# Peptides against a protein of PDB entry 9IZ0: the designs that were tried, part 25

Target 1, 345 residues: chain A of PDB entry 9IZ0
Amino acid sequence: ITCLGSNGHTYKQLVKGGNDDLRQDAVMEQVFEQVNGFLRSYRKTSQRNLSMRTYKVIPLALKTGVIEWVQDTIPLGEYLDSAHKVYHPKEWSLSTCRKLIAEKQMEDLETRLKVYDLVCRHYRPVFRHFFLESYADPVQWFTTQTNYARSTAVASVLGHVLGLGDRHGQNILIDKTSGEVIHIDLGIAFEQGKKLPVPECVPFRLTRDVVDGMGITGVEGVFRRCMEFTLETLRREEDSLLSVLEVLRYDPLFSWLISPLRRMKKQKMQLENFNQPESGNITTDASRDPKIQRNNVSGESEAERAILKVRQKLSSTLSVEASVGELIRIAQDPSYLALMFCGWS

## One batch from the design tools (peptide; aimed at target 1 F341)

Design b2_p14_1_s4 (made by RFdiffusion4, then SolubleMPNN; from b2_p14_1, 7 letters changed)
Fold by OpenDDE base, seed 3:
Structure b2_p14_1_s4 (fold): chain B 345 residues (1-345), chain A 14 residues (1-14)
Amino acid sequence: as target 1 above (345 residues)
Amino acid sequence: SLRDELLKLAEELL
């Protein structure tokens, strides 16, 4: 839809209807706005303009809402698939890579690592080209690449702390004007992704293409330092952040449990990422609900566990540098990346 | 100096 604002400007908006509960997305955007307040309050983060890019979400009903249409963006996964065909036309297709990973999904870690390494050798990173293509001016190129590394660092820390897990290439938008990342579809938080049939095993997405976009320094520079400053700010504001999350514990609009619909949708996206759309009418007879043991974990008990995990992630037991170093190590570990649907790009 | 501006810029970027 297109809405006329009170300021006389027209705004394009996405109306989402059917099976999507936008209330969790709206709440996560509110948490990010609070965190952006903290990032503006500290010199180390404010001087770098560190922020989580947010978008407006207005839930209208249980399954209907309006989302801001973020202009001048592209999904990371859409860019990477297109760019890989241009820059590496002799390498394997994304579909070939997905098929090989899927065929070995039930195999041991050693076999999955061998297949992951094989895929990585036949599907090289290309995301550096986004900045090289988009910005002919060296100052704009450097500025946008820096903005990308900064925004990715903030999103990575928040992704870890709030347990967003693996952010796949379709739920990360790249702003073509600023180079910043915008995370969308925030319906999986507080490590709920670890309860999926294919668990989200990384703290945040730090694949080879995500790193390639940071330029020649990779993770060693703007990205690492901006992660450190972001984590330092969140540790200082721990009580403020936990107070925001405690309000959500009592919010009847927030679900600490993954809804069956969101679980099914994410499971379908997981399966569809393995299966090319063969035009077979898979009438998925939705009637075989496997008796997933509804562990009668009250939403309150899950909220308490989630808040406890956030507190544990903000612990000052390790230095900021050591904590960030370990997060970067884990997020790049082939033993985790080989377990993902698309850990190679 | 240009060096001090570059160092300040590096401290602001890093």
Scores: peptide ipSAE 0.024, ipTM 0.498, DockQ to the pose 0.012
OpenDDE base, seeds 1, 2, 4, 5: peptide ipSAE 0.017, 0.014, 0.016, 0.016; ipTM 0.452, 0.438, 0.479, 0.416; seed 1 fails the geometry check

Design b2_p14_2 (made by RFdiffusion4)
Pose (drawn by RFdiffusion4):
Structure b2_p14_2 (pose): chain A 304 residues (1-257, 299-345), chain P 14 residues (1-14)
Amino acid sequence: ITCLGSNGHTYKQLVKGGNDDLRQDAVMEQVFEQVNGFLRSYRKTSQRNLSMRTYKVIPLALKTGVIEWVQDTIPLGEYLDSAHKVYHPKEWSLSTCRKLIAEKQMEDLETRLKVYDLVCRHYRPVFRHFFLESYADPVQWFTTQTNYARSTAVASVLGHVLGLGDRHGQNILIDKTSGEVIHIDLGIAFEQGKKLPVPECVPFRLTRDVVDGMGITGVEGVFRRCMEFTLETLRREEDSLLSVLEVLRYDPLFSWLGESEAERAILKVRQKLSSTLSVEASVGELIRIAQDPSYLALMFCGWS
Amino acid sequence: SLKEFLQERIEEAE
C-alpha cells in the first residue's frame, strides 16, 4: 500500500497477514540500530561509513504487522532467476537443480557433494551482472558495489554473531542506486536454523552468486576488511552489546529458537567475540567455512 | 515465509 507524503514523497507499506515474527524483527532492528550507533562512534568503523542497514518495522500484531516496504528494490531471490535465464539460457534451470538435490536428500555425503558439484558446474554464477548495466557509469557502480560488500559483510558478521536464521534470496533486498543490502524477515535468530529438521552448515549467507556480486575480487579484500573491522569494533563495544542482548534475554519477546536457549546463545556470542583467536584468523576461518563447497552442498536445494 | 520454510523442511525430513 503506497501513500503520498506532505513533502511530496510516496511511502510504500508492506503489510503482512502471515505470522512472520515481526516483533522479533523489530527488536532485531533495534539491536541493528544500536550497532549502527557503535559503528558511528569510532574512527575505522565510520570512515568506511559501514552500517548494518535497518528497515523500519512497525508490528501492530505479530501475525498481522506492517513494515516499511523499502524504497525501490528488487529482492535477491526474485532477482537472478530472470538474470539466470537471460544471461545463461543454455545452462540448467532451477527445476533441474531443485529436486535433483531432492534426490540428494537421502544420499550419502560423497553422493551429495558429487551431485552438488555437478549442478554447480552446470549453473555458472550470474549475479555479478546486476551491478553492471544497471546503475550508472563506473564511479556510481563501484560505490554501489562497495556499499553492497560492506553492508552484506556487516550483516553477515552480525547474523553469525546473533545466529540469524533464514538467509535465502527471498530474505535479501538490494537497494539499487545505493547498493546497501537490507536483510528482511529475520524471524529465526540465535542459532535457530541449523538445527532444523533439515540441517545446514553455513553460518551466514554466502553462495557463489553472492561472492560473484562482490566483484572480480571474491571475499578477499573489501569484504574481509569490512568483516574484520566489524568484528574488532563489536569486540571493543562488547560489554554494551551483551548488555543489550541480556535485556533481550530477560523479556519474553525475542525468539530463541526458566532456562532457555538464549543463555547458551549469548555464551556462543561471547565465544564468537572472544579475543583468544586473532580477529584476522576469525574472519579467515569464517570466510573459509562459508565459501567451501563441502559445506555448501549440504545446505539445501539451490543455494548455488 | 517462515511458515512455508518450516513446512517444506518438515515435509522433506519426512

Design b2_p14_2_s1 (made by RFdiffusion4, then SolubleMPNN; from b2_p14_2, 8 letters changed)
Fold by OpenDDE base, seed 3:
Structure b2_p14_2_s1 (fold): chain B 345 residues (1-345), chain A 14 residues (1-14)
Amino acid sequence: as target 1 above (345 residues)
Amino acid sequence: SLEDLLREAEELAK
């Protein structure tokens, strides 16, 4: 819909209805605004304009809300699918890659690694072309690629700390004007993605295409340094961040448990991404996993565990550099990426 | 074909 604001400006808005609880998305956006406050207060992050790009979410009812229309964006996955067809027309289709990974999803890690390697050889990164196509001016090209690496670094640290898990390419928007990433559909937080039938094994998305967008230095440069400065800021503001999360512990509208509807929707999205409409059996066996049968945990006990995990992730036991180094290593590890529904791009 | 690619993946899995 298009709404006329009280300021006389017209705003495009997405009205989302049905089974989508937007309250969790709205709360996560509020947490990001608080974190953006911390990033603005700290010299190392402020000098780089480090922020999590946010969007407005207004929950109107339990399953209805208004989302800000993010203009001049494209989903990462939509760009990548189109760009692969242009730059690598002789490589495998995204559908072929998904099918091969899906057919071997029940196999051992060794088999899954072989299939992942095969897919990687026949589906090469292309995300560098986004910046080369979109920005003819070298200064604009360099600025937007830098903004991409910066915003991805902030989102990666926050994604790890808040347990957002793997963000699939349809839930990551690229701003065509700034090169910044915008994370949408924040319905999974605090490691709830690890309770899915296909568990999210990585701390954040750092696939080959995500790295290819950073340019020739890959993770080694702007990205790593901006992760370090972001984590240093969050460690400094640990008590402030934990205090924000403690307010959510007592918010009766915030669900610390993944709702059965959200679980089912995310499961369906995983199955649809595999082009396996009939994989009803994966949902049944996952229901028998004793890790998923922890359904009798009170929302308060899940909140306490979530806050404890955030505190543990902010621990100063390792240096910022060592902690970021390990996160980057894990996020790029083929042994985790081979277990994902789309770890190759 | 997709069947040929699946067979190639199965041969690599052996």
Scores: peptide ipSAE 0.029, ipTM 0.727, DockQ to the pose 0.037
OpenDDE base, seeds 1, 2, 4, 5: peptide ipSAE 0.019, 0.025, 0.028, 0.025; ipTM 0.641, 0.717, 0.725, 0.670

Design b2_p14_2_s2 (made by RFdiffusion4, then SolubleMPNN; from b2_p14_2, 6 letters changed)
Fold by OpenDDE base, seed 5:
Structure b2_p14_2_s2 (fold): chain B 345 residues (1-345), chain A 14 residues (1-14)
Amino acid sequence: as target 1 above (345 residues)
Amino acid sequence: SLEELLKEAKELAE
């Protein structure tokens, strides 16, 4: 839909209807705006303009709403697939890499590591080219690459702390104007990604291409320091952040659990990205809304467990530097990335 | 072929 604003400008809006609870996305965006308040209040984060990029979500009903169409963006995965074909035309296709990883998905870690290494040798990083090809001016190039590293650092800390899942290349947009990342489809939070058919084992997405976009320093320098400052801010504002999450405990519309329907839809989308589209008109008659007896008691207990996990992730038991160092290590560890649906790019 | 590459990759991963 195109809406005419009161300012005379036209805005493109995406109307979503379906089984996806846009209330989850709207709530997570509200949490990000509160966190952006904390990042603005703290000198070390405000001096660097650290923020989580947000987008407007207006839930109209449980299963319908309006989402802001983010202009001048591209999905990370769309850019990477296109760029890989240009810069490495003799390497394997994304579909070939996906197929090999899927064929060995049920194998042991050793076998999966061998396949992951093989895929990595035949699918090299290209994301540095986004900055090199889009920004001919050295100042713009440096600024946008810095903005990318900063925004990725904020999103990585927040993604870990809030347990954001489903962080694949189609759910991460790149702003072509600023180089900043925008996370979309926020319906998998509070570590519910571990309940997917392919469990998420990494704290955030820090694949080889995500690192290649940071330039010659990789994770060292801007990214690491911005993660440290972000985590330092969140630890200082722990009680404020937990108070924001406690409001959600009493929201009867908020779901702390991934819905079985959303899990099945994500599973199907993962499988369909492996199989050629069999044109099977499976009219899934979505009309049987199983009355998910929202036992209110189960929702409150899940909220409490989620808040407890957030508190645990904000623990000062380790220094900020040690905590960030371990998160970066785990997020890049082949032993975790080899277990992911797309850990190589 | 893609099938040969997948076979060779499978054999290298076993």
Scores: peptide ipSAE 0.024, ipTM 0.638, DockQ to the pose 0.037
OpenDDE base, seeds 1, 2, 3, 4: peptide ipSAE 0.018, 0.015, 0.019, 0.021; ipTM 0.565, 0.375, 0.575, 0.568

Design b2_p14_2_s3 (made by RFdiffusion4, then SolubleMPNN; from b2_p14_2, 7 letters changed)
Fold by OpenDDE base, seed 1:
Structure b2_p14_2_s3 (fold): chain B 345 residues (1-345), chain A 14 residues (1-14)
Amino acid sequence: as target 1 above (345 residues)
Amino acid sequence: SLEELLEEARRLAE
């Protein structure tokens, strides 16, 4: 849809219908705008124009809303799949890699590490080419790669602190003009990704392709320094950030828990990528609604636990440098990436 | 073994 704004400008908007609760996205975007206020207030972050890229979300109903269409973007996963076919046409397909990781998901860690390493050898990083192809001018190339590393650093710290889940390549957009990342589909937050059928074990997405886009310095350049400055800012504004999250505790429309429907949808999407033949004898006896013991952990008790985890992640017990160093280590650790649905790219 | 994984991966790539 194209809407005429009150300012006389036309804006492209996506009307999203279906099962996606855009209210969670809208709330998370409001949290990001508050964090962007903190980042603008501190010299170390403001001098680098550090921000979480936001988009306008207007929830219209339980399952419908208007999303601002982010012009000139591409999903990271779409670019990587296309570029991998061009630059490495003799390597394995993304479907082959997914199938192999999937077939071995129930195996031990040692087997899963061997499978992950094998997939990594047959599916090499290509994201460097995004910047090399898109920007013929060396100044534009350097600027956009720098913007990518900066925006990825902010998103990585903030994604860890807020426990953003479902950070696959289709939920991360690249702005083709600036090189900045835009995170979408924010409905899995506060570590609810650990409740997925394949639990999320990494603090943020820092796969080989995410690193390849940072250029020759990888994580040790702009990225690490911008993570440090972002975390330093969030630690200083801990009380302000927690106060913003406490407002959400009382929002009856905000779900601190992944909805059973969304969990089932993600489970089906994970299982449909398993061409496991329907072993016909899973009679989904729909009558055995597993008593999910709704542990009547009130939504309030989940909110309290979520806020407590945010506070713990902002703890000054470790230096900013030590904390960022550990986050980068964990996010790149093969022992965690091998457990992910798509940890190789 | 790694060889078995390679054979399985080849079979998956066909």
Scores: peptide ipSAE 0.025, ipTM 0.621, DockQ to the pose 0.033
OpenDDE base, seeds 2, 3, 4, 5: peptide ipSAE 0.000, 0.023, 0.023, 0.023; ipTM 0.294, 0.680, 0.618, 0.565

Design b2_p14_2_s4 (made by RFdiffusion4, then SolubleMPNN; from b2_p14_2, 7 letters changed)
Fold by OpenDDE base, seed 4:
Structure b2_p14_2_s4 (fold): chain B 345 residues (1-345), chain A 14 residues (1-14)
Amino acid sequence: as target 1 above (345 residues)
Amino acid sequence: SLEELLEEAKRLAE
């Protein structure tokens, strides 16, 4: 839909009437706005205009809402799929890579590492080309690449701290004007991504293409420093951030747990993305009533565990530099990326 | 082996 704003501007809006609970997204966007307040209050972050790029989510009803349609954006995964076909037309298709990773999903780590390395050799990074193609002016190129590295750093720290899951290339938009990343579909938070059929093992998405977009310095420039400044700010504002999360503990509309329906939907989307023909004989014994593993972990106990995990991630036991260094290491580690749904791009 | 993975990957690319 197109809405006329009170300012006389027209805004495109996406109406979602599907099974997705937009309340989770709306709550996470509110948390991001609070964090953006913290980032504006500190000199080290404010001088760099560090922010989590937000979008407006208006829940209208259960499973229905309006989302701000961010203009001039592209999903990272859509750009990468198109760019790989252009720049590496002799390399493997994304579907081939996905299929090979999927077929070996149940294999040991050594086999999965070999498959991941093989996929990496036949599917090279291309995200540098986004900036080279989109920005003919060197100043605009440098500015947008810098904004990309900054926004990715903020999103990486927040994604880790809040335990944001489902950070695949379709859930990360690139603003074509600013180079900023916009994270969407925020309904997998507080490490619930580890409960997916393919568990998320990385703290945030820092795949080869995500790094390639940072230019020649990769992680060893604007990105690392902006992660450090962001984490330093969040550590200083720990009590403020935890207070925001405690308010969510008492929100009866907020779910600290991934819904069984959302888990099943993500499982189905993972299977569909593998283009595995329904070999009809997988009697997925759908008869395992999702009722049984209601372990009576009260929603309160899950909220308490989630908040405790946030506090642990904000711990000052390690320096900011050491903590960021370890996060960057883990996020790029082939032993984790080989376990992911799409760790190669 | 890596060769078996390459042969399997070729079959997946066809």
Scores: peptide ipSAE 0.023, ipTM 0.592, DockQ to the pose 0.033
OpenDDE base, seeds 1, 2, 3, 5: peptide ipSAE 0.022, 0.000, 0.023, 0.016; ipTM 0.594, 0.292, 0.664, 0.531

Design b2_p14_3 (made by RFdiffusion4)
Pose (drawn by RFdiffusion4):
Structure b2_p14_3 (pose): chain A 304 residues (1-257, 299-345), chain P 14 residues (1-14)
Amino acid sequence: ITCLGSNGHTYKQLVKGGNDDLRQDAVMEQVFEQVNGFLRSYRKTSQRNLSMRTYKVIPLALKTGVIEWVQDTIPLGEYLDSAHKVYHPKEWSLSTCRKLIAEKQMEDLETRLKVYDLVCRHYRPVFRHFFLESYADPVQWFTTQTNYARSTAVASVLGHVLGLGDRHGQNILIDKTSGEVIHIDLGIAFEQGKKLPVPECVPFRLTRDVVDGMGITGVEGVFRRCMEFTLETLRREEDSLLSVLEVLRYDPLFSWLGESEAERAILKVRQKLSSTLSVEASVGELIRIAQDPSYLALMFCGWS
Amino acid sequence: SFESENSYAVAMAA
């Protein structure tokens, strides 16, 4: 539902009748805003202008809340389905991949990796072409690319820290003229998903297409640097963060999918921010564990 | 119009 504005600008409101965890999304957005404040009160984490982008959430009811449909965007999942066909029509469709993996579900490890390798060899990455031929001449394109890289890196590091759940393209919105990513529908949090009926391996959203969209350079450069600066900044302001997560723990609103998984979850948050390992080594291991095909094969259908 | 859906449920149905 799109309304005008007194200043003359239209605002789009996405109202949902489905039982999306909009309250959890709201409190997560509050944490994200406070993180933006942390990144704001620091030299390195603000020269890059890095921020985990937040979309305003106004949940009137958990089942029937209303959120801000962000200014003109195309969701990642709804995108690069058309781009996949237009750019690579010869290669296989998502139908062949999907249920072919469906045949993979009951198979062993080597079979799963083999079929995944085959399908991934068939379906070359295509998201790299969104930033080309869409925004503008090169300066704006590069600014948009670095904005996406930064925003996705910060969102990914934060989601790994807080154990964010679903990370399909249907839950990622790319801005357009700016390029900052907006994660949507973050209902599953504090390590809720891996432990699904169907298990996962990847800690944060990192497919081949996503790393292809970061530019010619994969996730080694601006992405890694932004991730590691985010990790160090989050560690430096760790006490305030755990304070925020504690106040989340004591209230019965945040979903942690007497004693609760929330305690163990924040302990794992502390471990993830623990200074025992160098931050650079932590970012390296995170990139490896999110990029390796062995982990990617077991994730789920698609996710090429 | 855009409507959000659970990807897992959609994939499982597929």

Design b2_p14_3_s1 (made by RFdiffusion4, then SolubleMPNN; from b2_p14_3, 12 letters changed)
Fold by OpenDDE base, seed 5:
Formats: C-alpha cells, sequence, structure tokens
Structure b2_p14_3_s1 (fold): chain B 345 residues (1-345), chain A 14 residues (1-14)
C-alpha cells in the first residue's frame, strides 16, 4: 500500500497477511534497537557506528501487519543472480546449481561435499562488483564496502547469538546508498532453523559472495574486528540483553517454536519462488492452520531453553577472538555449507 | 608527512 504521511510524504508499505507472525519480527526489531543502544554505549563500537539495521514492523493482528518498505535496497540474492549472468555468462545458472544440490540433499556428507565443490567451480563469487559498479568515487567505494563489512559483522554476531535462521539471499537486503545489510523476515529465531526439514548448520551467512563483498581482506579485516567488538559488547551487556529476552517469556502471544506446517511451507515456498518466472501473484492461500492448542507450559520451557542458549553463546569460556575465529571458520566450512538447503545459497 | 601505517594498524583503526 502507499500511505500519505502527515508530513506530505508518500510512503510505500508492505501489508503482510498469512502464516507469518509479524509480532516475532517486531519483537526481534525491538531487541535490535536495544542492542543498538549497547553498541552506542561503548567507544570501540560507537566510533565505528556499529549497528544492526532495523525496519519498522507494526503488527495489527496475529497474522496481519504493516512492514516498512525499505527504500533504495535490493535483495542480495537478486543482485547476485543478475550480476553472475553479467560477469560470468559462461558459468552455470543459480537454478542449475540449486538443482544439483537439491538432487543430492538426501545423500551423505561426502557426496554433498563433492557436489558443493563442483557447484563452486562453476559458480564464482561476484558480489565485489556491487561496490565497483555502484560507486565510481574511490572514497564512496571504500566507505560503502566498509559499511557493508561492519553491518555484516554486527548482523553475523547478533544473528548467531539470537539464533536467527532463514538467512537466504532474499531475506538479506543491501542498501544501495550506504552498503549496509538489512535482515528481513525474522520469523525464525532461537535456533529454530535447526528444526527446518533441511537443518541450518551454520551460525550465520558467510557464503563466498558475502566474503567477496568485503574486498581484498575478506574476513581478515574490518569484518573480524567488528565481530570481535560486537561480541565484546554483547558479553558486557549479557544481563541487559537477557532481561529484554525475559520479557518475551511472559508474552503469551510470542511463539518460541516454528510450527511444523510453517517449517515445511518456508522451504517449499523458497523452491517454488525460485522456479516461477516473474509473475508476481503472491496468492496468499490462507489455509487455516488448525488451532494448535498452545499449551502455555510448553512456551515457558521453550523460552527458558532459548534464553539459556543465548547465555551459552555469550559465555566468556573462550576469548572474544577465539570465539569469533571459530564462528568465522564454521560459517565458511564447506562441510557445513554443503549441508545447507539448496535455496539457502 | 606520510606516516607509514602498517596494514595491521590500519585494520585495528578500522
Amino acid sequence: as target 1 above (345 residues)
Amino acid sequence: EFTLVSTRDLLEAL
């Protein structure tokens, strides 16, 4: 919808209806705003303007709300598909790559690794071109690439700590003005991505293209250091962060669990949206999910387990550098990436 | 005066 603001400006807004609980998105955005407060409180993070980019979510009902349309953005996956066709026209299409991964999705790790390696040889990274083609001025190029690495670092740490899932290329926007990443569709949190039909095995998205966008230093520059400072800040503010999450424990409307039907539908719709040519008819078939009797007792126990996992991820048992080093390693490990859903890459 | 900042010091300042 398009709304005229009281200021005379016209705002595009997405009205979302269906099985997505926009209250989860709104709550996660509130958590991000609190974390942004913590990041502003410390010199190491504030001097770098470290923040999670947020967007406005207004839940109107259990299954209906208004989402801010983020201007001047493109989905990472949309950019990468278009750029790959331009810069590597002799390589495989994304659809071919996804098909090959999907055909082996039920096979052993060794077979999946062989297919992943084969796909990687026929589909090279291109995301560096986003910065090179969009910013002719060297200062703008450097600034936007730095902002990208910084925002990706914050999102990676926070996404790991909160257990954000479903971080496919369509759920990550790139801001064409700042180079910052914006994470959308926050309906999979607290490691519920591990409960998808194809489990998510990586802590955050650090695919070859995500790294290619960081420039010549890759992960061994601004990205790693900004992850370290972000994790240091979250460890210092552990009690504050946990107190924000405890509010959700007492919200009878908050869903700590992804429903089995929603799990199946998310990965299926990802496959269908990639196989349909451009006919933008989102047929919202509002199939009435039967009233899952939310036993209140199950929700509280899941909230406790989620909060405990957040606390465990903030543990000081390892140094910040060692923890970040291991997260970066796992997020890039082919043995984990080859296990991901074919639509995730 | 061009101070030769090591690539390391540049990465720590960023």
Scores: peptide ipSAE 0.007, ipTM 0.296, DockQ to the pose 0.013
OpenDDE base, seeds 1, 2, 3, 4: peptide ipSAE 0.000, 0.000, 0.000, 0.000; ipTM 0.343, 0.371, 0.353, 0.364

Design b2_p14_3_s2 (made by RFdiffusion4, then SolubleMPNN; from b2_p14_3, 14 letters changed)
Fold by OpenDDE base, seed 1:
Structure b2_p14_3_s2 (fold): chain B 345 residues (1-345), chain A 14 residues (1-14)
Amino acid sequence: as target 1 above (345 residues)
Amino acid sequence: ELVLVSAHELLKKL
């Protein structure tokens, strides 16, 4: 929708309705605003303008709300699919790659790694071209690529610490003006991504295309250093961050658990993106309600576990450099990427 | 009419 503001300006807005609770997105955006406060307070992060890009979320009701339309953005996955067709027209389609990975989803890790490697050889990274196409001026190119690496570093640390899931290329926007990343659909947090039908085992998205956008230095340049400064800031502000999360423990409307309905819907959407509509009337008799063993884990016990995991991720047992090094290693490990729905791009 | 479109379907139509 387009809304006329009281200031006479028109604002494009996304009205989301249906099965997704926008309160989780709104809460995560509030957490990001607080973290952006911490990042502004420290010299190492403020000198680099480190921030998580935020957008306004206004929940109107259960499963209905308004989201700010971020102007001049493109989904990473949309750009990558289009750019791959242009730069590598003889390579495999995204649909072919998806099909091959899904056909092996139930196989052993060794078989899945072989298929992942095969897909990687026939679907090369292209995200470097985003910056080369968009910015003819070398200063703008360097600035936007630097902003990309910085924003990706902040989002990677925050995504790990808060346990953000569902970080596929459609849930990551790229700002065409700044090169910064904007994370959307924040409804899978606190490691609930591990409860998806395809479990997310990486701390954040650091696929070959995500790295390709960082330029020649890859992860060893601006990205690693900005991850280190971000993690250093979050460790210093641990008690402040935990205090913000404790407020959510007492929000009766905040779901620390992925809804079974949302889990099933994401499962269907993952499967339906594989099935062309063969017009088979599968009357799936909705009568097999799997006895949801209500593990009587109170929402409070899940909140406490979530906060404890955040505290554990902020532990100073390892240096900032060692912790970031391990996160980068795990996020790029083929043994985890081969298990993902789209770990190759 | 509030067309209840998922963010994913809206992102496919925009």
Scores: peptide ipSAE 0.000, ipTM 0.308, DockQ to the pose 0.103
OpenDDE base, seeds 2, 3, 4, 5: peptide ipSAE 0.000, 0.000, 0.000, 0.000; ipTM 0.350, 0.339, 0.355, 0.337

Design b2_p14_3_s3 (made by RFdiffusion4, then SolubleMPNN; from b2_p14_3, 12 letters changed)
Fold by OpenDDE base, seed 2:
Structure b2_p14_3_s3 (fold): chain B 345 residues (1-345), chain A 14 residues (1-14)
Amino acid sequence: as target 1 above (345 residues)
Amino acid sequence: ELELVDALKVLEEL
């Protein structure tokens, strides 16, 4: 839809319907705006314009809402798939790589690491080309690549602290004007990604292509330092952040758990991405309700567990540098990436 | 198709 603003400007809006609860997205965007307030209050983060890029979400019903159309963006996964075909036309397709990972998904870690390495050798990073293509001026190129590294650092810290899941390349937009990342589809939070059929084992997405976009320094320099400044700010504002999350504990409409419907949808999408569309009528007979033992863990107990886990992630037991160093290490560890649905790109 | 067949052969040799 297109809305006329009170300022006389027209705004494009995406009406999203279906099984996606946009209340989760709206709540997470409100948390990001509060965090952006903290980032503006501290010199180390403010002088670098560190922020989580936000978008407007207006929930209209349980399964329907209006999302701001983020202009001049592209999904990271869409860019990467196109760029790999251009820059590495003799390498394996994304579909071939996915099939090889799927073929050995039930094997031991050693076998899965060998497959991951094989895929990595036949599917090389290309995301540096986004900046080289889009920005002919060297100053604009450097500025935009710096904005990307800064934005990715903020999103990585927040994604870890809030336990954001489902960070695949279609849920990460790149702003073509600024180089900043916009995270969308925020309905898997507070480590609920670990409950997916393929558990999420990394704190945030830091794949080879995500790193390649940072340029010749990779994770070193801008990215690492901006993660450190962001985590330092969040540790200082721990009580303020926890107070924002406690308000959500009393929202009867907020789900601290992944919905069974969303879990099933993600399971289906994971299976469909491994199988080529052979035109076999998989009548998913949705009639077998697996008796998911509803362990009646009260919504309050899950909220308390989530808030406790956020507090633990903000702990000052380790230095900011040591904590960030460990997060970067884990996010790039082949032993975790080899277990993921798409850890190579 | 050929790419996948060749990639699966390389996978069997690991």
Scores: peptide ipSAE 0.362, ipTM 0.926, DockQ to the pose 0.038
OpenDDE base, seeds 1, 3, 4, 5: peptide ipSAE 0.336, 0.320, 0.347, 0.361; ipTM 0.919, 0.916, 0.923, 0.925

